# Peptides against a protein of PDB entry 2KNC: the designs that were tried, part 43

Target 1, 74 residues: chain A of PDB entry 2KNC
Amino acid sequence: KGPDILVVLLSVMGAILLIGLAALLIWKLLITIHDRKEFAKFEEERARAKWDTANNPLYKEATSTFTNITYRGT

## One batch from the design tools (peptide; made by RFdiffusion4, then SolubleMPNN)

Design b2_p18_5_s2 (from b2_p18_5, 14 letters changed)
Fold by OpenDDE base, seed 3:
Structure b2_p18_5_s2 (fold): chain B 74 residues (1-74), chain A 18 residues (1-18)
Amino acid sequence: as target 1 above (74 residues)
Amino acid sequence: LALQLLLEELLKALKELL
């Protein structure tokens, strides 16, 4: 019995859909890996910039924290 | 190259199904 023409058509359609889905997943995975590497580099550069700013004797922090040692919590 | 190999494998799988 030759292959049922309906089984052949459905299998070809299913294969095309699976290949298309796999290609989209690979593309999304590559972009996600790229974006994560770029974001990690950006956070490292931001961490360095904060450290360099903290060590700059010309930098005045906009906020100073004073511990009020005389504050008896009522 | 990679697309040609993928096409050849797809054509082979199609011939095995027919």
Scores: peptide ipSAE 0.036, ipTM 0.645, DockQ to the pose 0.061
Fold by OpenDDE base, seed 2:
Structure b2_p18_5_s2 (fold): chain B 74 residues (1-74), chain A 18 residues (1-18)
Amino acid sequence: as target 1 above (74 residues)
Amino acid sequence: LALQLLLEELLKALKELL
């Protein structure tokens, strides 16, 4: 069955390629979901840290704004 | 269970192709 052997070889090659592609897509999907969950937690923790700093009565701003009295805004 | 059914269907498809 000459034509059948070529069909079998092409089908096996196609199946291996499809399985490989599916595995890569699943892997990328899992990483993307993981990274999005980690990023969302990081942004939440950053937002909390900023909130805690704003409400901390012991926080002194390290930046002092001095008005330059000699600056004529020309 | 689902993986076994998928493997059985793949083995059937392979036997029909051979």
Scores: peptide ipSAE 0.031, ipTM 0.616, DockQ to the pose 0.057
Fold by OpenDDE base, seed 5:
Structure b2_p18_5_s2 (fold): chain B 74 residues (1-74), chain A 18 residues (1-18)
Amino acid sequence: as target 1 above (74 residues)
Amino acid sequence: LALQLLLEELLKALKELL
C-alpha cells in the first residue's frame, strides 16, 4: 500500500514550513544577541566619551548656571 | 556538513516512504 500522495505532499510541506520557522527563530535569536552586544559596546563608548568630555578643560557646559550673587539664602 | 546529512536523511526517509 503506497502512502497516500496527499499525506506525502502534506508531510513535505509541513517539514519545509518547520525548517523555515526554525531558520527564522535562529535568525531572530542571532540578531537579538548581536544587537545586545552592540548596544552594550555603544553604551560603554558613550560612557567613555562622557568621561573624556568631563576631563576636557575646553568643555564649556551649555547650561550657563547664572549664580545670582545677590541671593543670600536666608 | 550537518545540513547535508540532515538533507540526505530526509531524502532517504522520503524515498522509503514512496
Scores: peptide ipSAE 0.036, ipTM 0.654, DockQ to the pose 0.065
Fold by OpenDDE base, seed 1:
Order: sequence, then structure tokens, then C-alpha cells
Structure b2_p18_5_s2 (fold): chain B 74 residues (1-74), chain A 18 residues (1-18)
Amino acid sequence: as target 1 above (74 residues)
Amino acid sequence: LALQLLLEELLKALKELL
């Protein structure tokens, strides 16, 4: 069977489309993995910054509980 | 390497189809 030129052209087009689709899927996968790693790092840094703020000796809570020593509960 | 093997296998399957 001689090479059907139409079958050759369609197969080459199909191969190019599949390679293009595979490249886009790999690219999307790499970005998704990168973004998940960067987001996890950002949440870790944010959690650490919150912890550092809680332990900051310059942080004074706006609300203080004061026990009134003169309050003899009637 | 894997992409070259896939391309060679695709070219082989193409030659069998033609």
C-alpha cells in the first residue's frame, strides 16, 4: 500500500496537536505544583510572622483585665 | 530520552500504517 498522502498529513497534524496539548498540560502541571509550593511557603512565613508578633515584647494588648481590689462583692 | 523514544515509536507506528 503506497503512502496515502492524506493519511500522512492527518497523522502529522494529529501528532503536532498531541505534542502541543501535552506541552500545555505539562506547563499547567508545573505551574500548579510551583504555585502550591509557593503558597505553602507563604502560609508558613505568615504563620511565623503571626507568632513573632505574639512574642514581640513591644506588642501591648489594647485590652487589659484589671482586678479591682476594692470590689468587695456585696 | 523518553520523548525521543516516544517520537521513534510514533514514527514506527506511522511507517506501519503507511
Scores: peptide ipSAE 0.043, ipTM 0.660, DockQ to the pose 0.084

Design b2_p18_5_s3 (from b2_p18_5, 15 letters changed)
Fold by OpenDDE base, seed 4:
Structure b2_p18_5_s3 (fold): chain B 74 residues (1-74), chain A 18 residues (1-18)
Amino acid sequence: as target 1 above (74 residues)
Amino acid sequence: LLLQLLLELLKLAEELEK
């Protein structure tokens, strides 16, 4: 008795649906991994830009502390 | 595309049942 034609057709339909679902899951996984790597790189570049701002000779802190050398605390 | 493929598979089913 050949394979039940209904079982073959349902298996082909099921395989197409599973391939489509697998492709969507792989696509979503690749995007999620890419976005996490890009976000981690962006936060690292932002952290470096904060360090570069601290070392930038053009950056003057808006706060200057003047030590009054004539202030003898009584 | 997917709906057309499903209709062609159903048509092939009806031809193989005869």
Scores: peptide ipSAE 0.039, ipTM 0.675, DockQ to the pose 0.077
Fold by OpenDDE base, seed 3:
Order: C-alpha cells, then structure tokens, then sequence
Structure b2_p18_5_s3 (fold): chain B 74 residues (1-74), chain A 18 residues (1-18)
C-alpha cells in the first residue's frame, strides 16, 4: 500500500497544478481576445476619423507643396 | 487558499493511509 499512496498523492498534486495552469491560460486567453477586439474597434474608429478629417472643408493640411517653377534641372 | 488546499491534501493523504 505504500508505493500506491505515493502515486496517488503525486497524481493529485499534478492534477491541482494542471487545473491551476489551465485556469491561468483560460484567463490570459479571455483577456487577449478582449484586448484584440477593443484594439480592432479603436483602429477602425481611427481610420474613420482620418477619412472624416480628410473630407472636412475646415481642415487645412499643415504641409503645403510649392513647385519651384524656376528650377530647371541642369 | 494555498494553505487550505495543503490542509485538504494532508487530510486526503491521512484518509488514503487508512
């Protein structure tokens, strides 16, 4: 009965460790899925805001392109 | 929690020794 009791104790300890690890993996997976969904919405809203800004008649681009008509490239 | 799990594991060991 001695070696069988040690095998049962080691199996129960191993099962508790595996359940704890599985719970942490499930928790991390749920957070990672949540964060990716929130980030995807944020990138969609940022993309939409960029398009709305580009079509805003009050938006003046900070960059003006000047063509130098006097530049004849030699 | 960990101390309670350890006490339950010790109690289970004592039950299996019988």
Amino acid sequence: as target 1 above (74 residues)
Amino acid sequence: LLLQLLLELLKLAEELEK
Scores: peptide ipSAE 0.041, ipTM 0.682, DockQ to the pose 0.080
Fold by OpenDDE base, seed 5:
Structure b2_p18_5_s3 (fold): chain B 74 residues (1-74), chain A 18 residues (1-18)
Amino acid sequence: as target 1 above (74 residues)
Amino acid sequence: LLLQLLLELLKLAEELEK
């Protein structure tokens, strides 16, 4: 009965470790899916805010393109 | 908790070997 008891003990220890690892992987997966959905909403809101700023008639673009009229590129 | 459970399983194995 000695080798069977050691196999049972090691199998129970291995099963507990696998359950613990599986629980951590499920937890990490749920958080990662949640965070990606929240980040996607944040990037969508940021994109919308950029479009709304571009359509605001009070917004002067900070980029004045000075075309140097004296620059004849030779 | 997990360490305590492993220690109790080890004790149970030592008792079952006797």
Scores: peptide ipSAE 0.043, ipTM 0.678, DockQ to the pose 0.090
Fold by OpenDDE base, seed 2:
Structure b2_p18_5_s3 (fold): chain B 74 residues (1-74), chain A 18 residues (1-18)
Amino acid sequence: as target 1 above (74 residues)
Amino acid sequence: LLLQLLLELLKLAEELEK
């Protein structure tokens, strides 16, 4: 019974460590998936906000590009 | 918790070896 008890003890300790590691990996995976979904939603909302700003009839571009017709680049 | 569980399992193993 001696060598079998040591093998059982080491196997139970190893199983607890593997369960703990698996739980941490699952937890990290769930957070990473959650954060990626939230970030993807944020980038979509940001893209929509840029489109809405571009179509806003109140948005007058402060930058007037004047083509200087007198500037012949020499 | 995990350390206490490991200590209880170690005590149980020592008691099972007697």
Scores: peptide ipSAE 0.047, ipTM 0.684, DockQ to the pose 0.091

Design b2_p18_5_s4 (from b2_p18_5, 15 letters changed)
Fold by OpenDDE base, seed 1:
Order: structure tokens, then sequence, then C-alpha cells
Structure b2_p18_5_s4 (fold): chain B 74 residues (1-74), chain A 18 residues (1-18)
């Protein structure tokens, strides 16, 4: 009995759809892994930039604590 | 690999209906 032409056509269509879906899933997985690595690097660079901003040699605190060496509490 | 597996699956399906 010759193969049902409908079964062959549906199997080929199903195979093409599964390949397309698998390719999209692999692509999404690769992007997600890449983006997580890049985001981790950007957060590290941003963390480093915050540390450099906290130690800005041009930032003079508006409040200077002067220890008055002449203040012996009477 | 995947295409060869699909071609083999199609060949086996074709043999089962003959």
Amino acid sequence: as target 1 above (74 residues)
Amino acid sequence: LLLELLLKLLEEALKLEL
C-alpha cells in the first residue's frame, strides 16, 4: 500500500516546524547567556564607577571637621 | 545530523507503510 501522501506531507511540515522552533529556542538561549554575561560586566563596571565617585579627589565635603587643639575642656 | 535523522525517520516511516 503506497504511503498516505497526507501522512508524508504532515510529517514533513511537522519536521520543518520542529526545526524552526528548535532554532528559535537555541537562538534565544544563546542570546540569554550572552546578555547575562554582558549585564554582569556592566554591573561590575557600574559598581567600580560608584567606588571611583566616592573617592573623587575633587569632591570636598561641605563639612570639614577641624579638631581645635586649643580646646582643653574647662 | 538533524537533517540526516529526519531523512532516516522519513525513510523508516516510508518502509513501514509499504
Scores: peptide ipSAE 0.036, ipTM 0.649, DockQ to the pose 0.177
Fold by OpenDDE base, seed 3:
Structure b2_p18_5_s4 (fold): chain B 74 residues (1-74), chain A 18 residues (1-18)
Amino acid sequence: as target 1 above (74 residues)
Amino acid sequence: LLLELLLKLLEEALKLEL
C-alpha cells in the first residue's frame, strides 16, 4: 500500500509553505535586530551629545540662582 | 540545508512509493 499520493503532495506543499514562512520570519528577525542595534547606537550618541552640551563652557543657563546669605528677614 | 532537507524528504517519499 503506497503512501497516499495525496498525503505526499500535502506534506510537500506544507513543507514549502513552512520554509517560505521561516525565511520571512528570519528576514524580519535580522532586520529587527539590525534596526535595534542602530537605534541603540543612535540613543548612546544622543546621550553623549547631551552630556557634551551640558559641559559646553559657552552655554550659560539664562537663569542663575544666588542665595543671599546676608538676608536676615526683618 | 533546508532545500537539501526538502530534497531528502522527497527522495524518501519517492523510495516509499517504489
Scores: peptide ipSAE 0.037, ipTM 0.658, DockQ to the pose 0.209
Fold by OpenDDE base, seed 2:
Structure b2_p18_5_s4 (fold): chain B 74 residues (1-74), chain A 18 residues (1-18)
Amino acid sequence: as target 1 above (74 residues)
Amino acid sequence: LLLELLLKLLEEALKLEL
């Protein structure tokens, strides 16, 4: 059966399209894995920054309980 | 390289169908 030149051309075009699609899928997968790792790191750093804000030695609680030394609750 | 390998594989596949 003579080589169907159309089948050969379509197979080459199909192979190029499949390689291009595979490269885009691999690229998207790598970015998605990178972005998930970066987002997890960002949330951890933000959680640490909230902990450091809760323990900020400059955070004076707005509730200064002034024990009025003259208030004997009798 | 990769394109040349694909072209060679296609040439071999074409030779097997002849």
Scores: peptide ipSAE 0.036, ipTM 0.656, DockQ to the pose 0.132
Fold by OpenDDE base, seed 5:
Structure b2_p18_5_s4 (fold): chain B 74 residues (1-74), chain A 18 residues (1-18)
Amino acid sequence: as target 1 above (74 residues)
Amino acid sequence: LLLELLLKLLEEALKLEL
């Protein structure tokens, strides 16, 4: 009856560790899914804000590329 | 399921001690 008590103790310890690990993995998975959805929403809102700025008739682009047609780069 | 398996394992262990 000695080896069975050790097997039971090790099995209970192993089960507690597996439950703890499973709970941590589920928790990490839920956070990771939440954060990815929030980040995707933030990047979409940032993309829309760039499009709205490009379509603002009051926004004069700070970069007027004057192609000097008289500059023949020699 | 997992708790029932643990309870069953503990019950089998207790029966082996008797």
Scores: peptide ipSAE 0.036, ipTM 0.660, DockQ to the pose 0.176

Design b2_p18_6_s1 (from b2_p18_6, 15 letters changed)
Fold by OpenDDE base, seed 4:
Structure b2_p18_6_s1 (fold): chain B 74 residues (1-74), chain A 18 residues (1-18)
Amino acid sequence: as target 1 above (74 residues)
Amino acid sequence: LEELLREALELAEKLAQE
């Protein structure tokens, strides 16, 4: 009265599928955590770059406001 | 993966002989 060979084979196949699925979930989780940390660093660096541009005497703002002294707002 | 499949098959064969 051994375990039904079919039950053993199905249990092994099920275990392999579960291990594969678990590995994919762990991999996706690791990538998602990595990407969130990298994105947070990138947003921090962009925030710092705005502060550093304010302190960089070589930074010329791309937006030049030209006040037309001849424009009477009629 | 092939090693895990081989080990799983060997385990199934042992369980089928009891």
Scores: peptide ipSAE 0.055, ipTM 0.721, DockQ to the pose 0.096
Fold by OpenDDE base, seed 2:
Structure b2_p18_6_s1 (fold): chain B 74 residues (1-74), chain A 18 residues (1-18)
Amino acid sequence: as target 1 above (74 residues)
Amino acid sequence: LEELLREALELAEKLAQE
C-alpha cells in the first residue's frame, strides 16, 4: 500500500499545530509564573513600606479623627 | 523546529511503510 499521502500530510499538519499550541501554552505559563513572582515581590515591598511607615516617628496620619458631636447615631 | 519537523516527517514515513 503506497504511503497514504493524505495521512502523511494530515499527520505533519497536526504535529505542527500541536507544537505551535504547546509553544503558546509554555509561553503563557512562563509569563504567568513571571508575573506572579513580580507581583509577590511588589506585595512584599509594599508590606515592608507599611512596616517602615509604622516605625517612622515623622508619620502623621493624614486622617484626623474628629468627634462629630452633632452625630446623633440612630 | 526544523529538526523536530524532520523527525516528525521520518516517523510519518516509517508509519506509512507499514
Scores: peptide ipSAE 0.059, ipTM 0.725, DockQ to the pose 0.109
Fold by OpenDDE base, seed 5:
Structure b2_p18_6_s1 (fold): chain B 74 residues (1-74), chain A 18 residues (1-18)
Amino acid sequence: as target 1 above (74 residues)
Amino acid sequence: LEELLREALELAEKLAQE
């Protein structure tokens, strides 16, 4: 009857660890799904803002590309 | 969780009788 007490203690410890791990995995999964949905909305709003800016006839692009024709890259 | 605790207690009682 000695080894059985150790098996019970180890089984209880194992069960607690498994429940804790399962709870952490569920929590992480819920957060990850939430964050992905929020990020997808943010990227959609950012895409919409770019389209709205492109359709505004008063918008002047802040980025002008100047090609310096005199720059001889050595 | 309560069901798991009941099963753990029932296993402990079975093992204590052996």
Scores: peptide ipSAE 0.045, ipTM 0.693, DockQ to the pose 0.113
Fold by OpenDDE base, seed 3:
Structure b2_p18_6_s1 (fold): chain B 74 residues (1-74), chain A 18 residues (1-18)
Amino acid sequence: as target 1 above (74 residues)
Amino acid sequence: LEELLREALELAEKLAQE
């Protein structure tokens, strides 16, 4: 009794769908790993730029705190 | 991909011979 031609067709269709899904998952995984590496590099460069800013004598912070000594709370 | 296609073909051939 040869395998039901329907079982063979369904198995081939299932295999193609699984291969397609696996390829999409691998592709997404590769992109996600790439993006995480690029993001990690970007955060490292940003951290370095913060240190360079802290050592730059020409850098002036946009915010400054002033204490009003003459303020007498009522 | 070629190996997976070959394995799929070999499985289809085995099923067709039973």
Scores: peptide ipSAE 0.044, ipTM 0.678, DockQ to the pose 0.056

Design b2_p18_6_s2 (from b2_p18_6, 15 letters changed)
Fold by OpenDDE base, seed 4:
Structure b2_p18_6_s2 (fold): chain B 74 residues (1-74), chain A 18 residues (1-18)
Amino acid sequence: as target 1 above (74 residues)
Amino acid sequence: LLDELLEALLLALKLALE
């Protein structure tokens, strides 16, 4: 029994579509995993930079609070 | 990788045409 030409054509089209979709899903998955790992490193470095800022003896806070001794609150 | 996949598809197609 020769192959049904319609079954062959549909199988080839289905295979191409499935391969294309699988490749896109794998690509998106790899990027998403990469980006999450990089973002986690960035947040860790940002957390460390906040600690390093607190430990840097040259760092002066941009905000200074002054108590005005002459201010008698009425 | 794409060439190997194409060859595998052509081989499967050939087998289906026998």
Scores: peptide ipSAE 0.060, ipTM 0.698, DockQ to the pose 0.045
Fold by OpenDDE base, seed 3:
Structure b2_p18_6_s2 (fold): chain B 74 residues (1-74), chain A 18 residues (1-18)
Amino acid sequence: as target 1 above (74 residues)
Amino acid sequence: LLDELLEALLLALKLALE
């Protein structure tokens, strides 16, 4: 019985498809882990920047309360 | 993992060529 050339071709094609699918899954997993780590770092840096702004003695609050001293409530 | 996949492929090719 010569090697069934159809079985060989289908096995090679199946292996290539499985390797390709595995590579895509690994790639997607690596990107997802990378993006989550980068996002966590970005949120930490933003939280630190807000904290530094609150501790900056040059920071003027965006809300200015103007007391109208000329308002005599009659 | 890659070596195990390569071994599994080589085994499948061997069985298909027998």
Scores: peptide ipSAE 0.058, ipTM 0.690, DockQ to the pose 0.051
Fold by OpenDDE base, seed 2:
Structure b2_p18_6_s2 (fold): chain B 74 residues (1-74), chain A 18 residues (1-18)
Amino acid sequence: as target 1 above (74 residues)
Amino acid sequence: LLDELLEALLLALKLALE
């Protein structure tokens, strides 16, 4: 049976769609992996900065708690 | 990967043209 022109056209269209979908999935996967690595690094740096601030004797808490001795919590 | 996919597509196309 000679080449079924319809089968050839549908196979080519299907291949183009599959390649396009695969390229989009790969692109999305690469971005997602990149963003997750950058976010993980950012959270690690933020965690380290918080630990360094807690151990820094120069860090004065901006919030001073004054115990109001006259506040009778009735 | 792209070359293998292209080769597989060309093989499938050849098989469909037989």
Scores: peptide ipSAE 0.057, ipTM 0.683, DockQ to the pose 0.052
Fold by OpenDDE base, seed 5:
Structure b2_p18_6_s2 (fold): chain B 74 residues (1-74), chain A 18 residues (1-18)
Amino acid sequence: as target 1 above (74 residues)
Amino acid sequence: LLDELLEALLLALKLALE
């Protein structure tokens, strides 16, 4: 009994669809991993920049606190 | 890789149709 031509055609179509779906999933996974690694590096660099600013003796805080001597507080 | 997979699929199809 030769193979059922319909079974062969359906199996080939199924294989092509599965390969295409697998390729799309791999591509999406690679992009997602890349983007997460880049974002993690950006947050690490931002954390380092904050640390370096805190230790810089030339850093003058933009906010100056003044005690209002005339504020009698009602 | 893709061409080799296509050739392997065509060979498997040929063997299945014999």
Scores: peptide ipSAE 0.053, ipTM 0.691, DockQ to the pose 0.048

Design b2_p18_6_s3 (from b2_p18_6, 17 letters changed)
Fold by OpenDDE base, seed 4:
Structure b2_p18_6_s3 (fold): chain B 74 residues (1-74), chain A 18 residues (1-18)
Amino acid sequence: as target 1 above (74 residues)
Amino acid sequence: LELELLESLLESLLLALE
């Protein structure tokens, strides 16, 4: 006997839905992995930017310490 | 559980092709 046409149609529909769902999951997974890698690079660049700011001779700290030589603490 | 479901689906498809 040939395959039941209804079973074939339902199986094809189910397969298409599963392939579509799998494609969406793979797509989401790839984006998530990409975003995490990009975020890790961004955090590394931010860490380097802090080091570069510390080593930048043009950067002057907002805090200045002055020693008042005339103040004897009396 | 998931593997058993896949096996049952495969068996049902094979039986439907006979």
Scores: peptide ipSAE 0.026, ipTM 0.580, DockQ to the pose 0.061
Fold by OpenDDE base, seed 5:
Structure b2_p18_6_s3 (fold): chain B 74 residues (1-74), chain A 18 residues (1-18)
Amino acid sequence: as target 1 above (74 residues)
Amino acid sequence: LELELLESLLESLLLALE
């Protein structure tokens, strides 16, 4: 008996849909992994920049703490 | 499991072509 054209068409359509879905899942996965890696690098660079600023001898903190020597407390 | 599903699909396609 010749191939059932309807079965062949449905199987091809199903395969195309599954391939399309798989491609979308792979795409989403790649983006998610990429974004997480980029964010991790950004946080590392930000942390490093903060350390460099702390070690900059020209950096004066905007807030100066003065101990009041005359304050004996209550 | 995934391989078994693919094999089953392939077999079903081959049977449908006979």
Scores: peptide ipSAE 0.028, ipTM 0.598, DockQ to the pose 0.059
Fold by OpenDDE base, seed 2:
Structure b2_p18_6_s3 (fold): chain B 74 residues (1-74), chain A 18 residues (1-18)
Amino acid sequence: as target 1 above (74 residues)
Amino acid sequence: LELELLESLLESLLLALE
């Protein structure tokens, strides 16, 4: 018996929809992984920049320590 | 359940192509 035209058409339509959905899911997954990797790299670069700032000779601590000459220490 | 459904759909498709 020849293939039921309706079954073939519905199966092809279903396959196209599934392929489209799978492509969208793969695309979204790739973007999400890419964005996470880029964000991780950005945070690493920011952490390095913070270390460079901490070691910057131009960095003056907001808190200055004064030796109290009157404090003899018990 | 989903695998059985997919298998049954594939089987029905094969039978419909005969």
Scores: peptide ipSAE 0.027, ipTM 0.588, DockQ to the pose 0.062
Fold by OpenDDE base, seed 1:
Structure b2_p18_6_s3 (fold): chain B 74 residues (1-74), chain A 18 residues (1-18)
Amino acid sequence: as target 1 above (74 residues)
Amino acid sequence: LELELLESLLESLLLALE
């Protein structure tokens, strides 16, 4: 039997749609993986910046301690 | 379920080519 031309046309159309959908899913997956890696890197850099602030010689504490030498506690 | 559907589609395509 020759292939039913309608079945062939519908199968080709279905295959094109499935390939298109698969390409979109792969694209979405790649973006999601990329975004998660970039976000994780951003959070690591932000965490590191907080730790480096404690060790940064240019960072001065917001509070300064002043010892009043004239204070005689009665 | 998805594999069985894919197999049934493949079988239907093979039968349509005979």
Scores: peptide ipSAE 0.026, ipTM 0.577, DockQ to the pose 0.064

Design b2_p18_6_s4 (from b2_p18_6, 15 letters changed)
Fold by OpenDDE base, seed 4:
Structure b2_p18_6_s4 (fold): chain B 74 residues (1-74), chain A 18 residues (1-18)
Amino acid sequence: as target 1 above (74 residues)
Amino acid sequence: LELERLLALLLALELARL
């Protein structure tokens, strides 16, 4: 019995749909992995920038502690 | 979100055909 032409056509159509679906899933997975890696780098750079701001000799803290030498705490 | 629903529906349709 030759392969039912209808079964062959439907199997080819199904295979094309599965390949298309697999390609979309792989593409989405690659983007998601890329975006997570980029976000992790951005958070690391932001964390470093916060530490570098603390070590930046040009950064003057908004809070200045003034010790009043004339204040003898009674 | 909508793309994921469409993909899930397509997958469910293909599985229901088997």
Scores: peptide ipSAE 0.024, ipTM 0.576, DockQ to the pose 0.027
Fold by OpenDDE base, seed 5:
Structure b2_p18_6_s4 (fold): chain B 74 residues (1-74), chain A 18 residues (1-18)
Amino acid sequence: as target 1 above (74 residues)
Amino acid sequence: LELERLLALLLALELARL
């Protein structure tokens, strides 16, 4: 009994779709892992830059505590 | 290993259907 031409066509189409979907999932996974590593590095560099900014005497904190020297508390 | 076995079983089932 020759292979049912419809079964062969559907199996080939199904195999191509599954391979394509698997390739897209692997690609998306690799990108997501790469982007998470790069983002973690960027957040670490940004955290380090904030620590360096806190130690930079040129960055006056935007919180100017105006100690009103004229407020002699009675 | 398990995925390769599943793929081999699927392929064997398709070949046995021909």
Scores: peptide ipSAE 0.024, ipTM 0.542, DockQ to the pose 0.053
Fold by OpenDDE base, seed 3:
Order: C-alpha cells, then structure tokens, then sequence
Structure b2_p18_6_s4 (fold): chain B 74 residues (1-74), chain A 18 residues (1-18)
C-alpha cells in the first residue's frame, strides 16, 4: 500500500509551514542579536565619553579654592 | 509584543486547521 496521498500532501504542507516559521524565527533572532550588539557598543562609547569628559582640560570646576596666605589666624 | 502574539495566534490557527 503506497503512502496515503492525503498524508503526503499534509506532510508537505506542514513541512513548508515549519520552514516558514523557522525562517521568521532565525530572522528575528538575527535582528535581536544585531540590536543588542549595537546597543552594547553605544553604551561602551557613552561610558568612554564620560571618562573623556572627566579628563577634559576645558572643564574647569566652577569652584576654585584660594588659600589666603596673609590670614594670620589670631 | 502584541504583533508577535497575533502572529503566533494566526500560526497556531493555521496549524490547528491541518
């Protein structure tokens, strides 16, 4: 008895649907991995930019302390 | 999130028709 033609047709349809689903899942996974890598790079660059701001010689703190050497504390 | 749920529901409905 050859395989029931109905079973063969349903198995082929099911296989096509599974391939389509797998392709969508792979596509979504690739995008999600890409976006996470780009976001991680952006956060690293932003962290580095904060370190550069801390060492920026153009950044003068608004507060300067002057020691008055003429103040004799009596 | 909602689009993914809709897609999953549509796929489950098509799978339930086989």
Amino acid sequence: as target 1 above (74 residues)
Amino acid sequence: LELERLLALLLALELARL
Scores: peptide ipSAE 0.021, ipTM 0.562, DockQ to the pose 0.023
Fold by OpenDDE base, seed 1:
Structure b2_p18_6_s4 (fold): chain B 74 residues (1-74), chain A 18 residues (1-18)
Amino acid sequence: as target 1 above (74 residues)
Amino acid sequence: LELERLLALLLALELARL
């Protein structure tokens, strides 16, 4: 018995839907991997910028502690 | 996550129908 024409049509429709779904899953996977890599790079650059700010020789803390040598606590 | 499970179930049903 040759394949029923209905079975062939449904199998072709199913194959097209599966290809479309696979393409969407691949697309989502690529975006997710890209976003994770970009976010990791952004956090690394932000961490580095924080370290560079802490080591900036032009950065003076707004608060300096001076020991008052003349302060004899009465 | 739920959408991916639904899609995997649909795929499994289509494969079981072949």
Scores: peptide ipSAE 0.024, ipTM 0.587, DockQ to the pose 0.032

